Peptides against a protein of PDB entry 5X9X. Designs and how they scored, part 37

Target 1, 41 residues: chain A of PDB entry 5X9X
Amino acid sequence: SSVSELEQRLRDVKNTNSRFRKALMEKENELQALIRKLGPE

## One batch from the design tools (peptide; made by RFdiffusion4, then SolubleMPNN)

Design b2_p27_1_s3
Fold by OpenDDE base, seed 3:
Structure b2_p27_1_s3 (fold): chain B 41 residues (1-41), chain A 27 residues (1-27)
Amino acid sequence: as target 1 above (41 residues)
Amino acid sequence: LLKELEEQRKTLSRFENELKEKEKELE
């Protein structure tokens, strides 16, 4: 049904957002580690 | 190189905020 399709789309968007949040967090941690390694350069 | 990394961090922060706002719109 149209309702079930909308629910599926909502789940897909939430899953995509969750994956992007994880990727952003990992990249933030990577950048922070590199900043600490490079110091004041 | 540090300058570039700091700018990337700022960009990531903006995206995190955008994702948070999109989540609130779906509530």
Scores: peptide ipSAE 0.030, ipTM 0.503, DockQ to the pose 0.867
Fold by OpenDDE base, seed 5:
Structure b2_p27_1_s3 (fold): chain B 41 residues (1-41), chain A 27 residues (1-27)
Amino acid sequence: as target 1 above (41 residues)
Amino acid sequence: LLKELEEQRKTLSRFENELKEKEKELE
């Protein structure tokens, strides 16, 4: 139904946002690791 | 280089928070 499709689209957007947030956190962790490894320059 | 990496980290953190808030708004 149209309602079910809209609900699914909303879930998809929510999941997409969650995935992007996770990817950003992973990149942040990588950057933090590099900063720690390279030192306080 | 390290300064640039730190600024990128800060930018990513802001986007993470924004995405989190948008996710809550969609609930």
Scores: peptide ipSAE 0.034, ipTM 0.519, DockQ to the pose 0.773
Fold by OpenDDE base, seed 1:
Structure b2_p27_1_s3 (fold): chain B 41 residues (1-41), chain A 27 residues (1-27)
Amino acid sequence: as target 1 above (41 residues)
Amino acid sequence: LLKELEEQRKTLSRFENELKEKEKELE
């Protein structure tokens, strides 16, 4: 049904958002690690 | 370079927070 499809789409968006949050966190940590490694330049 | 990377980190953190809020909105 249309309602079921909408619910599925919302779940998909939620899952995508969760994945992106993880990716962004990892990249943030990577950047932080690089900053710590290189120090003041 | 390091300044730019730090700014990118801050930007990523902002997006992370925005995504978190959107997830809450969908709950």
Scores: peptide ipSAE 0.034, ipTM 0.521, DockQ to the pose 0.736
Fold by OpenDDE base, seed 2:
Structure b2_p27_1_s3 (fold): chain B 41 residues (1-41), chain A 27 residues (1-27)
Amino acid sequence: as target 1 above (41 residues)
Amino acid sequence: LLKELEEQRKTLSRFENELKEKEKELE
């Protein structure tokens, strides 16, 4: 049904957002590590 | 380079927060 399809789409978006959030956190940690390695420049 | 990386980190943090809020909206 249309309702079931919309519910599935919302779940898919939520899952996608979760994956992107994880990727962004990993990149943020990487950038922070690089900043610490470079020192106060 | 350091300044650029720091700004990128800030941008990523904003995106993380936006994604977190959107996730909550879909719950």
Scores: peptide ipSAE 0.034, ipTM 0.522, DockQ to the pose 0.804

Design b2_p27_1_s4
Fold by OpenDDE base, seed 4:
Structure b2_p27_1_s4 (fold): chain B 41 residues (1-41), chain A 27 residues (1-27)
Amino acid sequence: as target 1 above (41 residues)
Amino acid sequence: LLEELEKLRETLSRFENELNKKEEELK
């Protein structure tokens, strides 16, 4: 049904949001580690 | 190189903030 489709899309958006947040946090941590390693360069 | 990495970090932080905002909007 139309309602079921909308509910599914909402779940998909939430899942995508969570996935991307995790990916961004991981990359930020990686960059911070590199920054600390490089120092003042 | 440090400055470039810091810019990337800042960009990621902005994106994380946007994701957080959108997540709250979906609740």
Scores: peptide ipSAE 0.037, ipTM 0.517, DockQ to the pose 0.858
Fold by OpenDDE base, seed 1:
Structure b2_p27_1_s4 (fold): chain B 41 residues (1-41), chain A 27 residues (1-27)
Amino acid sequence: as target 1 above (41 residues)
Amino acid sequence: LLEELEKLRETLSRFENELNKKEEELK
């Protein structure tokens, strides 16, 4: 049904959002670590 | 290290854009 499809799409968006938030955090931490290591280099 | 830094920066930018897109879909 249309309702079921909307519910599925909402779940998909929430899952994707959670995945990207985690990935962003990990990449941001790694980026910051490299910036600190490189300094002015 | 500079190359890795650049790749991470690009990845971060892409993910932020995708995250914003998905957040708009939630509204």
Scores: peptide ipSAE 0.037, ipTM 0.528, DockQ to the pose 0.566
Fold by OpenDDE base, seed 3:
Structure b2_p27_1_s4 (fold): chain B 41 residues (1-41), chain A 27 residues (1-27)
Amino acid sequence: as target 1 above (41 residues)
Amino acid sequence: LLEELEKLRETLSRFENELNKKEEELK
């Protein structure tokens, strides 16, 4: 049904959003670690 | 190390753009 399709699309977007947020957090942490490492050099 | 930093910066930019795009689609 159209409702079930919309619900599925919403779930897909939420899953993608969650995945991207996690990836961003991990990459930001890694980036900041590198910045701190480069800072004293 | 600078190369890795650059790659991470680029990746973050891409992901932020995609995230923003997906959020706008929900509005």
Scores: peptide ipSAE 0.036, ipTM 0.521, DockQ to the pose 0.557
Fold by OpenDDE base, seed 2:
Structure b2_p27_1_s4 (fold): chain B 41 residues (1-41), chain A 27 residues (1-27)
Amino acid sequence: as target 1 above (41 residues)
Amino acid sequence: LLEELEKLRETLSRFENELNKKEEELK
């Protein structure tokens, strides 16, 4: 049904959002580590 | 290190844009 399809889309968007948030956190941590390494240079 | 930082910055920018897009879809 249209309602079921919309519910599935919502779940997909929520999952994608969560995935991107986690990816951003991981990349931010890596970026900050490199910034600290460059600091003393 | 500078190249790696630039790559990560670019990746973060792309992901932030996609995240914002998906957040708008939730509204």
Scores: peptide ipSAE 0.037, ipTM 0.528, DockQ to the pose 0.571

Design b2_p27_2_s1 (from b2_p27_2, 14 letters changed)
Fold by OpenDDE base, seed 4:
Structure b2_p27_2_s1 (fold): chain B 41 residues (1-41), chain A 27 residues (1-27)
Amino acid sequence: as target 1 above (41 residues)
Amino acid sequence: MEEIEEVKRTMSRLENEIKKAEEEIAK
């Protein structure tokens, strides 16, 4: 049904968003690590 | 920094798509 298709699309988008949240966290952690290494500390 | 901003922009877009999909399901 159209509802079931929309629910599936919603799940797919949520999964993609979750992956991007993880990527953001990893990139922010990487940035902070580089700042600590290259910064005044 | 730009890569992080790109991810943030993509997340914002996806969150808007989620909102739209939820609104359509609720109809």
Scores: peptide ipSAE 0.129, ipTM 0.690, DockQ to the pose 0.172
Fold by OpenDDE base, seed 2:
Parts: sequence; structure tokens; C-alpha cells
Structure b2_p27_2_s1 (fold): chain B 41 residues (1-41), chain A 27 residues (1-27)
Amino acid sequence: as target 1 above (41 residues)
Amino acid sequence: MEEIEEVKRTMSRLENEIKKAEEEIAK
């Protein structure tokens, strides 16, 4: 049904969004690590 | 930094899709 399809799409989008949130956190941590390695100078 | 911005843009898009889907389901 249309409702069941929308619910499935909603679940898929939420799962994908969760994955991207995790990826964002990891990339931000990586960036900060690189900044620390490069140093202020 | 560009990769981070790309992820942020994707998250924003997905959150908008979530909002739209929830609005449709609520009808």
C-alpha cells in the first residue's frame, strides 16, 4: 500500500541519515586529528 | 573539510525527506 511504502521509505531514510551522522562525527574527528598533527605553525 | 560539508548537505536533504514522509503518513 501507499502508506506501507512511505513507512518503508521513512525507515530507509532514517537509517541512511544515521549512517551519515556517524560518518560526519568520524570525519570531524579525523579533521581535528590532522589539524593537531599539522599544528598552529 | 569539503567532505564534511558534503555530509552535512546530505544530512540536511535526508532530514527534509524524513519531514515530508512523516507529513504524508500523518495525513
Scores: peptide ipSAE 0.128, ipTM 0.692, DockQ to the pose 0.169
Fold by OpenDDE base, seed 1:
Structure b2_p27_2_s1 (fold): chain B 41 residues (1-41), chain A 27 residues (1-27)
Amino acid sequence: as target 1 above (41 residues)
Amino acid sequence: MEEIEEVKRTMSRLENEIKKAEEEIAK
């Protein structure tokens, strides 16, 4: 049905969003590690 | 830094798409 198709697309978009959230977290962690190593402190 | 901002922009776009899909399902 149209509703089931939309629900599937919704799941796909949420999955993609979750992947990007994970990527963001990893990049932020990497940035923090670099700050600790190369920062002025 | 720009890569992080790009990811944030993409997430914002996807969140808007989620909102639209949920609105359509609710009709």
Scores: peptide ipSAE 0.132, ipTM 0.694, DockQ to the pose 0.179
Fold by OpenDDE base, seed 3:
Structure b2_p27_2_s1 (fold): chain B 41 residues (1-41), chain A 27 residues (1-27)
Amino acid sequence: as target 1 above (41 residues)
Amino acid sequence: MEEIEEVKRTMSRLENEIKKAEEEIAK
């Protein structure tokens, strides 16, 4: 059904979003590490 | 920093798509 297809697409988008949340966290951690290295300068 | 902002922009787009899909399902 149309609703079933939309629900499947929703799951796919949520999974993609979860992967991007992980990427964001990793990049934020990298940024904070750089700030700690640069901060004392 | 720009890479983080790019990820944030993509996440915002995905959240909007999620919202639209949920609204359509609720109709």
Scores: peptide ipSAE 0.132, ipTM 0.689, DockQ to the pose 0.186

Design b2_p27_2_s2 (from b2_p27_2, 12 letters changed)
Fold by OpenDDE base, seed 5:
Structure b2_p27_2_s2 (fold): chain B 41 residues (1-41), chain A 27 residues (1-27)
Amino acid sequence: as target 1 above (41 residues)
Amino acid sequence: MEEIERVKEEMSRLENEIEEAEKQIEE
């Protein structure tokens, strides 16, 4: 049904959001490591 | 350095994807 499809789409978007937030956190950690290693260069 | 700039660009892309996802949730 349209309702079930919309609920599925919402779940998919929320899952995507969660995955990207996790990836963003990992990139922040990578950035911090690079800054400590390489400095502002 | 270029390595830091590359990571910053990747983070910017991820932030844009999150913004788009959150926009879809709100709509």
Scores: peptide ipSAE 0.233, ipTM 0.765, DockQ to the pose 0.776; fails the geometry check
Fold by OpenDDE base, seed 3:
Structure b2_p27_2_s2 (fold): chain B 41 residues (1-41), chain A 27 residues (1-27)
Amino acid sequence: as target 1 above (41 residues)
Amino acid sequence: MEEIERVKEEMSRLENEIEEAEKQIEE
């Protein structure tokens, strides 16, 4: 049904948000590690 | 610095994806 499809799309968007927030946190950790390792270079 | 800038660019892309997702949630 259209309702079920909308609910699915909403779940997909929320999952996308969650996944990319997690990836962003991981990249922040990577960035901090690089800063400590490389400094301003 | 080059490696740091690459990571920052990747983070920017992720932030854009989050923004787009949040926009869709708010709609």
Scores: peptide ipSAE 0.237, ipTM 0.768, DockQ to the pose 0.782; fails the geometry check
Fold by OpenDDE base, seed 1:
Structure b2_p27_2_s2 (fold): chain B 41 residues (1-41), chain A 27 residues (1-27)
Amino acid sequence: as target 1 above (41 residues)
Amino acid sequence: MEEIERVKEEMSRLENEIEEAEKQIEE
């Protein structure tokens, strides 16, 4: 692959990482809300 | 509760996806 293609792939992977980190943060918020509503069990 | 465990499992799956992405960045 060319340098430009490798850089594009790197950007794509970083974007995937960022997207899943955002989703993870949202799930953490959901989890905390559930704990407040339902308790730890 | 089961609902909390479901969310934890979803978070685990997301963390696995992040780990795989970070592995590709590191390589």
Scores: peptide ipSAE 0.229, ipTM 0.764, DockQ to the pose 0.766; fails the geometry check
Fold by OpenDDE base, seed 4:
Structure b2_p27_2_s2 (fold): chain B 41 residues (1-41), chain A 27 residues (1-27)
Amino acid sequence: as target 1 above (41 residues)
Amino acid sequence: MEEIERVKEEMSRLENEIEEAEKQIEE
């Protein structure tokens, strides 16, 4: 149904958001590691 | 250093993707 399709799309977008937030946290950790090794350069 | 700037650029891209996803959720 149209309702079930919209619910699926909403779940897909939320899952995409969650995956990108996780990737962002991983990049933040990588950035902090680089800063500790190299400084602000 | 260049590596730090590359990571910052990747983070910026991810933040843009999150913003677009959140916009779709709000709509």
Scores: peptide ipSAE 0.230, ipTM 0.764, DockQ to the pose 0.783; fails the geometry check

Design b2_p27_2_s3 (from b2_p27_2, 15 letters changed)
Fold by OpenDDE base, seed 4:
Structure b2_p27_2_s3 (fold): chain B 41 residues (1-41), chain A 27 residues (1-27)
Amino acid sequence: as target 1 above (41 residues)
Amino acid sequence: MEEIERIKKEMSRLENEIKKAEAEIAA
């Protein structure tokens, strides 16, 4: 049904959002690690 | 350095994707 299709789309978007938030956190950690490694350069 | 800029660029892309997803969730 249209309702079930909308619910499925919502679930898909939430899953996508979660994946990208996790990736962003990982990139932030990578960036901070790189900055610490480089030091004052 | 270039690596820092590459990471920042990827972070910006991710932030835009999150913004898009959250806008759709809120709609």
Scores: peptide ipSAE 0.537, ipTM 0.887, DockQ to the pose 0.757
Fold by OpenDDE base, seed 1:
Structure b2_p27_2_s3 (fold): chain B 41 residues (1-41), chain A 27 residues (1-27)
Amino acid sequence: as target 1 above (41 residues)
Amino acid sequence: MEEIERIKKEMSRLENEIKKAEAEIAA
């Protein structure tokens, strides 16, 4: 139904948002690790 | 360095995707 499709879309977008936020956190950690590795350069 | 810039660029892409998703959620 239209309502169920809208609810599904909302769930999908929320899942997408969560996945990308997790990926962003991982990149932030990766960046931090790289900066620490490089030191003062 | 180049690797730092590559990571930052990827982070920017992710931030844009998040912004897009949150805009749709809020609509």
Scores: peptide ipSAE 0.536, ipTM 0.887, DockQ to the pose 0.777
Fold by OpenDDE base, seed 2:
Structure b2_p27_2_s3 (fold): chain B 41 residues (1-41), chain A 27 residues (1-27)
Amino acid sequence: as target 1 above (41 residues)
Amino acid sequence: MEEIERIKKEMSRLENEIKKAEAEIAA
């Protein structure tokens, strides 16, 4: 049904949001690690 | 360095995806 399809879309978007937030945190950690590795250069 | 810029570019992409998703959730 249209309602179930909208509910599914919302679930998909929420899952996408969660995944990308996690990926962003990982990239921030990667960036900080790289900065520390390179030093003040 | 280029690696830093690559990471920042990826972070920007992710931030845009999050913004898009949250806009849809809020709509």
Scores: peptide ipSAE 0.536, ipTM 0.887, DockQ to the pose 0.751
Fold by OpenDDE base, seed 5:
Structure b2_p27_2_s3 (fold): chain B 41 residues (1-41), chain A 27 residues (1-27)
Amino acid sequence: as target 1 above (41 residues)
Amino acid sequence: MEEIERIKKEMSRLENEIKKAEAEIAA
Protein backbone atom coordinates (compact mmCIF):
# COMPACT_ATOMS: atom_id res chain seq x y z
CA SER B 1 0.00 0.00 0.00
CA SER B 2 0.95 3.63 -0.27
CA VAL B 3 1.36 3.86 3.50
CA SER B 4 3.53 0.75 3.70
CA GLU B 5 5.65 2.02 0.80
CA LEU B 6 6.20 5.35 2.53
CA GLU B 7 7.07 3.59 5.77
CA GLN B 8 9.56 1.41 3.92
CA ARG B 9 11.13 4.45 2.25
CA LEU B 10 11.44 6.14 5.62
CA ARG B 11 13.17 3.09 7.06
CA ASP B 12 15.54 2.97 4.09
CA VAL B 13 16.45 6.65 4.44
CA LYS B 14 16.99 6.29 8.17
CA ASN B 15 19.28 3.33 7.56
CA THR B 16 21.20 5.32 4.94
CA ASN B 17 21.47 8.24 7.35
CA SER B 18 22.79 5.97 10.08
CA ARG B 19 25.35 4.43 7.73
CA PHE B 20 26.67 7.81 6.62
CA ARG B 21 26.82 9.10 10.19
CA LYS B 22 28.93 6.11 11.14
CA ALA B 23 31.22 6.68 8.16
CA LEU B 24 31.57 10.34 9.10
CA MET B 25 32.55 9.42 12.64
CA GLU B 26 35.16 7.03 11.28
CA LYS B 27 36.59 9.72 9.02
CA GLU B 28 36.75 12.15 11.92
CA ASN B 29 38.72 9.58 13.89
CA GLU B 30 40.97 8.96 10.89
CA LEU B 31 41.62 12.68 10.58
CA GLN B 32 42.47 12.99 14.25
CA ALA B 33 44.82 10.01 14.05
CA LEU B 34 46.59 11.52 11.05
CA ILE B 35 46.98 14.87 12.78
CA ARG B 36 48.46 13.14 15.82
CA LYS B 37 50.81 11.18 13.57
CA LEU B 38 52.10 14.35 11.97
CA GLY B 39 52.88 15.50 15.49
CA PRO B 40 55.35 18.29 16.01
CA GLU B 41 55.65 20.32 12.87
CA MET A 1 48.90 18.06 3.71
CA GLU A 2 47.17 16.39 0.79
CA GLU A 3 45.92 13.42 2.83
CA ILE A 4 44.27 15.74 5.35
CA GLU A 5 42.54 17.58 2.54
CA ARG A 6 41.34 14.30 1.03
CA ILE A 7 39.83 13.24 4.35
CA LYS A 8 38.17 16.62 4.78
CA LYS A 9 36.71 16.35 1.29
CA GLU A 10 35.31 12.91 2.07
CA MET A 11 33.83 14.22 5.30
CA SER A 12 32.19 17.05 3.40
CA ARG A 13 30.63 14.57 0.98
CA LEU A 14 29.30 12.49 3.85
CA GLU A 15 27.89 15.56 5.57
CA ASN A 16 26.06 16.46 2.38
CA GLU A 17 24.62 12.95 2.12
CA ILE A 18 23.44 13.14 5.72
CA LYS A 19 21.88 16.52 5.05
CA LYS A 20 20.06 15.06 2.05
CA ALA A 21 18.79 12.07 4.01
CA GLU A 22 17.65 14.17 6.95
CA ALA A 23 15.88 16.56 4.63
CA GLU A 24 13.94 13.63 3.18
CA ILE A 25 13.13 12.31 6.65
CA ALA A 26 11.80 15.72 7.63
CA ALA A 27 9.74 16.13 4.43
Scores: peptide ipSAE 0.535, ipTM 0.887, DockQ to the pose 0.788

Design b2_p27_2_s4 (from b2_p27_2, 15 letters changed)
Fold by OpenDDE base, seed 3:
Formats: C-alpha cells, sequence, structure tokens
Structure b2_p27_2_s4 (fold): chain B 41 residues (1-41), chain A 27 residues (1-27)
C-alpha cells in the first residue's frame, strides 16, 4: 500500500514534470519568435 | 509601432509565465 502510493506519486510527479517542461518549451519558442519579430530595435 | 507594442506586451506576459514555470520546477 505504501509502496503503491509512492509509485503513484512518482508517476504523478513525472506527468507533472512532463507537462511543465512542455509548457515551458512552448512559451520559450513563442517568446523567441516574438524576439525575432521585434529585432534589435 | 502599435504592432510592436502589442508584441512587447505579449513578450512580457510570456516572460512572466516562463518565470512562474521555472519557479515551480525549482520547488
Amino acid sequence: as target 1 above (41 residues)
Amino acid sequence: MEKIEEIEKTKSRLENEIKKAEEEIKK
């Protein structure tokens, strides 16, 4: 039971981590595109 | 000019969202 709970928590953490990484990547890519549009000026 | 301003506002919003995500990952 305790082991099963820990396994479930680990899966949840991995899923959350994956979601956050994906979101971060998407935002960074969008930001990069906007930076390119803005240019140096 | 006005389009650049809109882009800058969006940029600022996204930077804040990135910061929040990074802080959450850091925890």
Scores: peptide ipSAE 0.027, ipTM 0.490, DockQ to the pose 0.130
Fold by OpenDDE base, seed 5:
Structure b2_p27_2_s4 (fold): chain B 41 residues (1-41), chain A 27 residues (1-27)
Amino acid sequence: as target 1 above (41 residues)
Amino acid sequence: MEKIEEIEKTKSRLENEIKKAEEEIKK
């Protein structure tokens, strides 16, 4: 049904959003580690 | 200096990937 399809799409969007948030955090952490390596110490 | 150059290249790549990920989160 249209409702079930919308619910599925909402779940997919939430899952995708969660994955992107995790990926962003990991990349930011890696970037920060590289910045520290470029620092004075 | 070679390692610094490599790190700077990686930093630039990751900054671009972060930007891409942020754009995907916004839309």
Scores: peptide ipSAE 0.026, ipTM 0.489, DockQ to the pose 0.153
Fold by OpenDDE base, seed 1:
Structure b2_p27_2_s4 (fold): chain B 41 residues (1-41), chain A 27 residues (1-27)
Amino acid sequence: as target 1 above (41 residues)
Amino acid sequence: MEKIEEIEKTKSRLENEIKKAEEEIKK
């Protein structure tokens, strides 16, 4: 049904968003580790 | 130092990847 298709599309968007957020956090964490290594302290 | 330069290159790459990820999240 149209409702079920919209629900599926919403789930797909949420899953995609979650994947990108996870990737972003992983990159941010790695970046922060590199910043600590490069820092003057 | 060579290792520092490599780390800086990696940092730049990761910053670009973060930017791309943020752009995709915004879309």
Scores: peptide ipSAE 0.027, ipTM 0.489, DockQ to the pose 0.125
Fold by OpenDDE base, seed 2:
Structure b2_p27_2_s4 (fold): chain B 41 residues (1-41), chain A 27 residues (1-27)
Amino acid sequence: as target 1 above (41 residues)
Amino acid sequence: MEKIEEIEKTKSRLENEIKKAEEEIKK
């Protein structure tokens, strides 16, 4: 049904958003680790 | 110095990936 499709789309968007947020955090953490390595050099 | 260059290249790559991820989240 149209309602079921909209609910599924909402779930998909939420899942995608969560994945992107996690990926962003991981990249930022890795970046900061590299910055710390560059600092003392 | 070579290690620093490698780190800087990786840093640049990651900054670009962060930018892309932020743009996708904003959409």
Scores: peptide ipSAE 0.027, ipTM 0.499, DockQ to the pose 0.147

Design b2_p27_3_s1 (from b2_p27_3, 13 letters changed)
Fold by OpenDDE base, seed 3:
Structure b2_p27_3_s1 (fold): chain B 41 residues (1-41), chain A 27 residues (1-27)
Amino acid sequence: as target 1 above (41 residues)
Amino acid sequence: ERKELLERIERLRKEMQALEKKIEENE
C-alpha cells in the first residue's frame, strides 16, 4: 500500500543516514588520531 | 611520514564533507 511504501522509504533513508553517520564518526576518530600523531612540528 | 599524514587528513576532510552532503540530501 501507499502507506507501507512510504514507511519503507522512511526506514531506508533512516538506515542509510545511520550508516553515513557511523562512517562520519569513524572518520572523525581517525582524523583526530592523525592530528595527534602529526604533533606540533 | 608527515607528508602521508597530511595527505590522509585532507582526504578525510573531503570524505567527511561528502558524507555530510549526502545526509543533508536525504533529510
Scores: peptide ipSAE 0.643, ipTM 0.908, DockQ to the pose 0.783
Fold by OpenDDE base, seed 4:
Structure b2_p27_3_s1 (fold): chain B 41 residues (1-41), chain A 27 residues (1-27)
Amino acid sequence: as target 1 above (41 residues)
Amino acid sequence: ERKELLERIERLRKEMQALEKKIEENE
């Protein structure tokens, strides 16, 4: 049904955003590690 | 090598910006 399709689309968006947030967190962690490695030099 | 670190940092910053934009668009 149209309602079930809309509900599915909403779930898909939420799942996609969850994946993006996870990827973002991983990049943030890597960034901070690289900054620390870079040091004050 | 410092140069490589700086280059990777810049790439990460751009990738993060792109992800943040995508997240915002989906919210």
Scores: peptide ipSAE 0.642, ipTM 0.908, DockQ to the pose 0.790
Fold by OpenDDE base, seed 1:
Structure b2_p27_3_s1 (fold): chain B 41 residues (1-41), chain A 27 residues (1-27)
Amino acid sequence: as target 1 above (41 residues)
Amino acid sequence: ERKELLERIERLRKEMQALEKKIEENE
């Protein structure tokens, strides 16, 4: 049904966002590591 | 080397910005 399709699409978007948030967190962690490695010099 | 670190940092910043935009668009 139309409702079921919309619910599925919403779930798909939420799942996609969850993956994006995970990727973002990984990049944040890498960024912090690189900043520490960079140091003051 | 230092310049490579800076380049990677800049790439990460852009990638993070793109992800944040995508997340915002889907929210």
Scores: peptide ipSAE 0.644, ipTM 0.909, DockQ to the pose 0.810
Fold by OpenDDE base, seed 5:
Structure b2_p27_3_s1 (fold): chain B 41 residues (1-41), chain A 27 residues (1-27)
Amino acid sequence: as target 1 above (41 residues)
Amino acid sequence: ERKELLERIERLRKEMQALEKKIEENE
């Protein structure tokens, strides 16, 4: 149905955002590791 | 090498900004 298709599209968008958030978290973790490696110099 | 670290950090910052924008656009 049109409703189920719209619900599926919404889920797809949310799943995509979830993947983006996961990638964002991984990049934040790498960023913090690199900042620590950089040190105070 | 410090220069390479700084370059990677800057790339990460840009990539994170792009992801944040995409998330906002999809919400």
Scores: peptide ipSAE 0.643, ipTM 0.908, DockQ to the pose 0.773

Design b2_p27_3_s2 (from b2_p27_3, 16 letters changed)
Fold by OpenDDE base, seed 2:
Structure b2_p27_3_s2 (fold): chain B 41 residues (1-41), chain A 27 residues (1-27)
Amino acid sequence: as target 1 above (41 residues)
Amino acid sequence: MKQELLEKIKRLEKEMQALEKKIQELE
């Protein structure tokens, strides 16, 4: 692979990682909302 | 209703685990 291709791969990995981190945060928020609904009531 | 929420929690926890694994692979 060329240097430019490796740089592109790095950008792709960083973008994918960012998307997964965002998705994880959204899942955590949903999880916490559900946990609150499972409260005493 | 409670059981439905528990099942949804279980699903989300599995999905989060999969995402965490993917993040780890990219680190």
Scores: peptide ipSAE 0.060, ipTM 0.617, DockQ to the pose 0.804
Fold by OpenDDE base, seed 4:
Structure b2_p27_3_s2 (fold): chain B 41 residues (1-41), chain A 27 residues (1-27)
Amino acid sequence: as target 1 above (41 residues)
Amino acid sequence: MKQELLEKIKRLEKEMQALEKKIQELE
């Protein structure tokens, strides 16, 4: 049904969003590692 | 309920696009 298709789309978007949040956190961690490496500390 | 699902999808898609943009800015 159209409702079941929308529910599936919602799950897909949530899953993709979760993956993007994880990737963003990894990139932020990489940036912080560079700051620690190249900074005065 | 169908309209509520559509609104939730739209909000999450906008958030996903914003997160993707932030990732690209850090690449």
Scores: peptide ipSAE 0.075, ipTM 0.671, DockQ to the pose 0.048; fails the geometry check
Fold by OpenDDE base, seed 3:
Structure b2_p27_3_s2 (fold): chain B 41 residues (1-41), chain A 27 residues (1-27)
Amino acid sequence: as target 1 above (41 residues)
Amino acid sequence: MKQELLEKIKRLEKEMQALEKKIQELE
């Protein structure tokens, strides 16, 4: 049904959103690690 | 309702796009 399709789309978007949030956190951590490594000794 | 689901999808898609842009800025 149309509702079932929208529910499926919502699940897909939520899953993708969660993955992007995780990826963002990992990239932020990577950036901070680089900043620390490139900072003054 | 269908309308509620559509609006929720719209909000999450916008958030996803914003997060994607932020990820690109960090690459």
Scores: peptide ipSAE 0.087, ipTM 0.690, DockQ to the pose 0.030
Fold by OpenDDE base, seed 1:
Structure b2_p27_3_s2 (fold): chain B 41 residues (1-41), chain A 27 residues (1-27)
Amino acid sequence: as target 1 above (41 residues)
Amino acid sequence: MKQELLEKIKRLEKEMQALEKKIQELE
């Protein structure tokens, strides 16, 4: 049904966003690690 | 309910685009 298709789309977007949030966190952690290595302190 | 689902999807798709942009900025 139209509603079931929308609910599936909602789940798909939520899943994609969760994966993107994880990827972003990993990139931010990598950046922070590089900053710690290359920073002046 | 249909309209509510559409609005939720629209909001989350905007969040998705923002997350994609942030990831690209860090690549």
Scores: peptide ipSAE 0.206, ipTM 0.764, DockQ to the pose 0.048

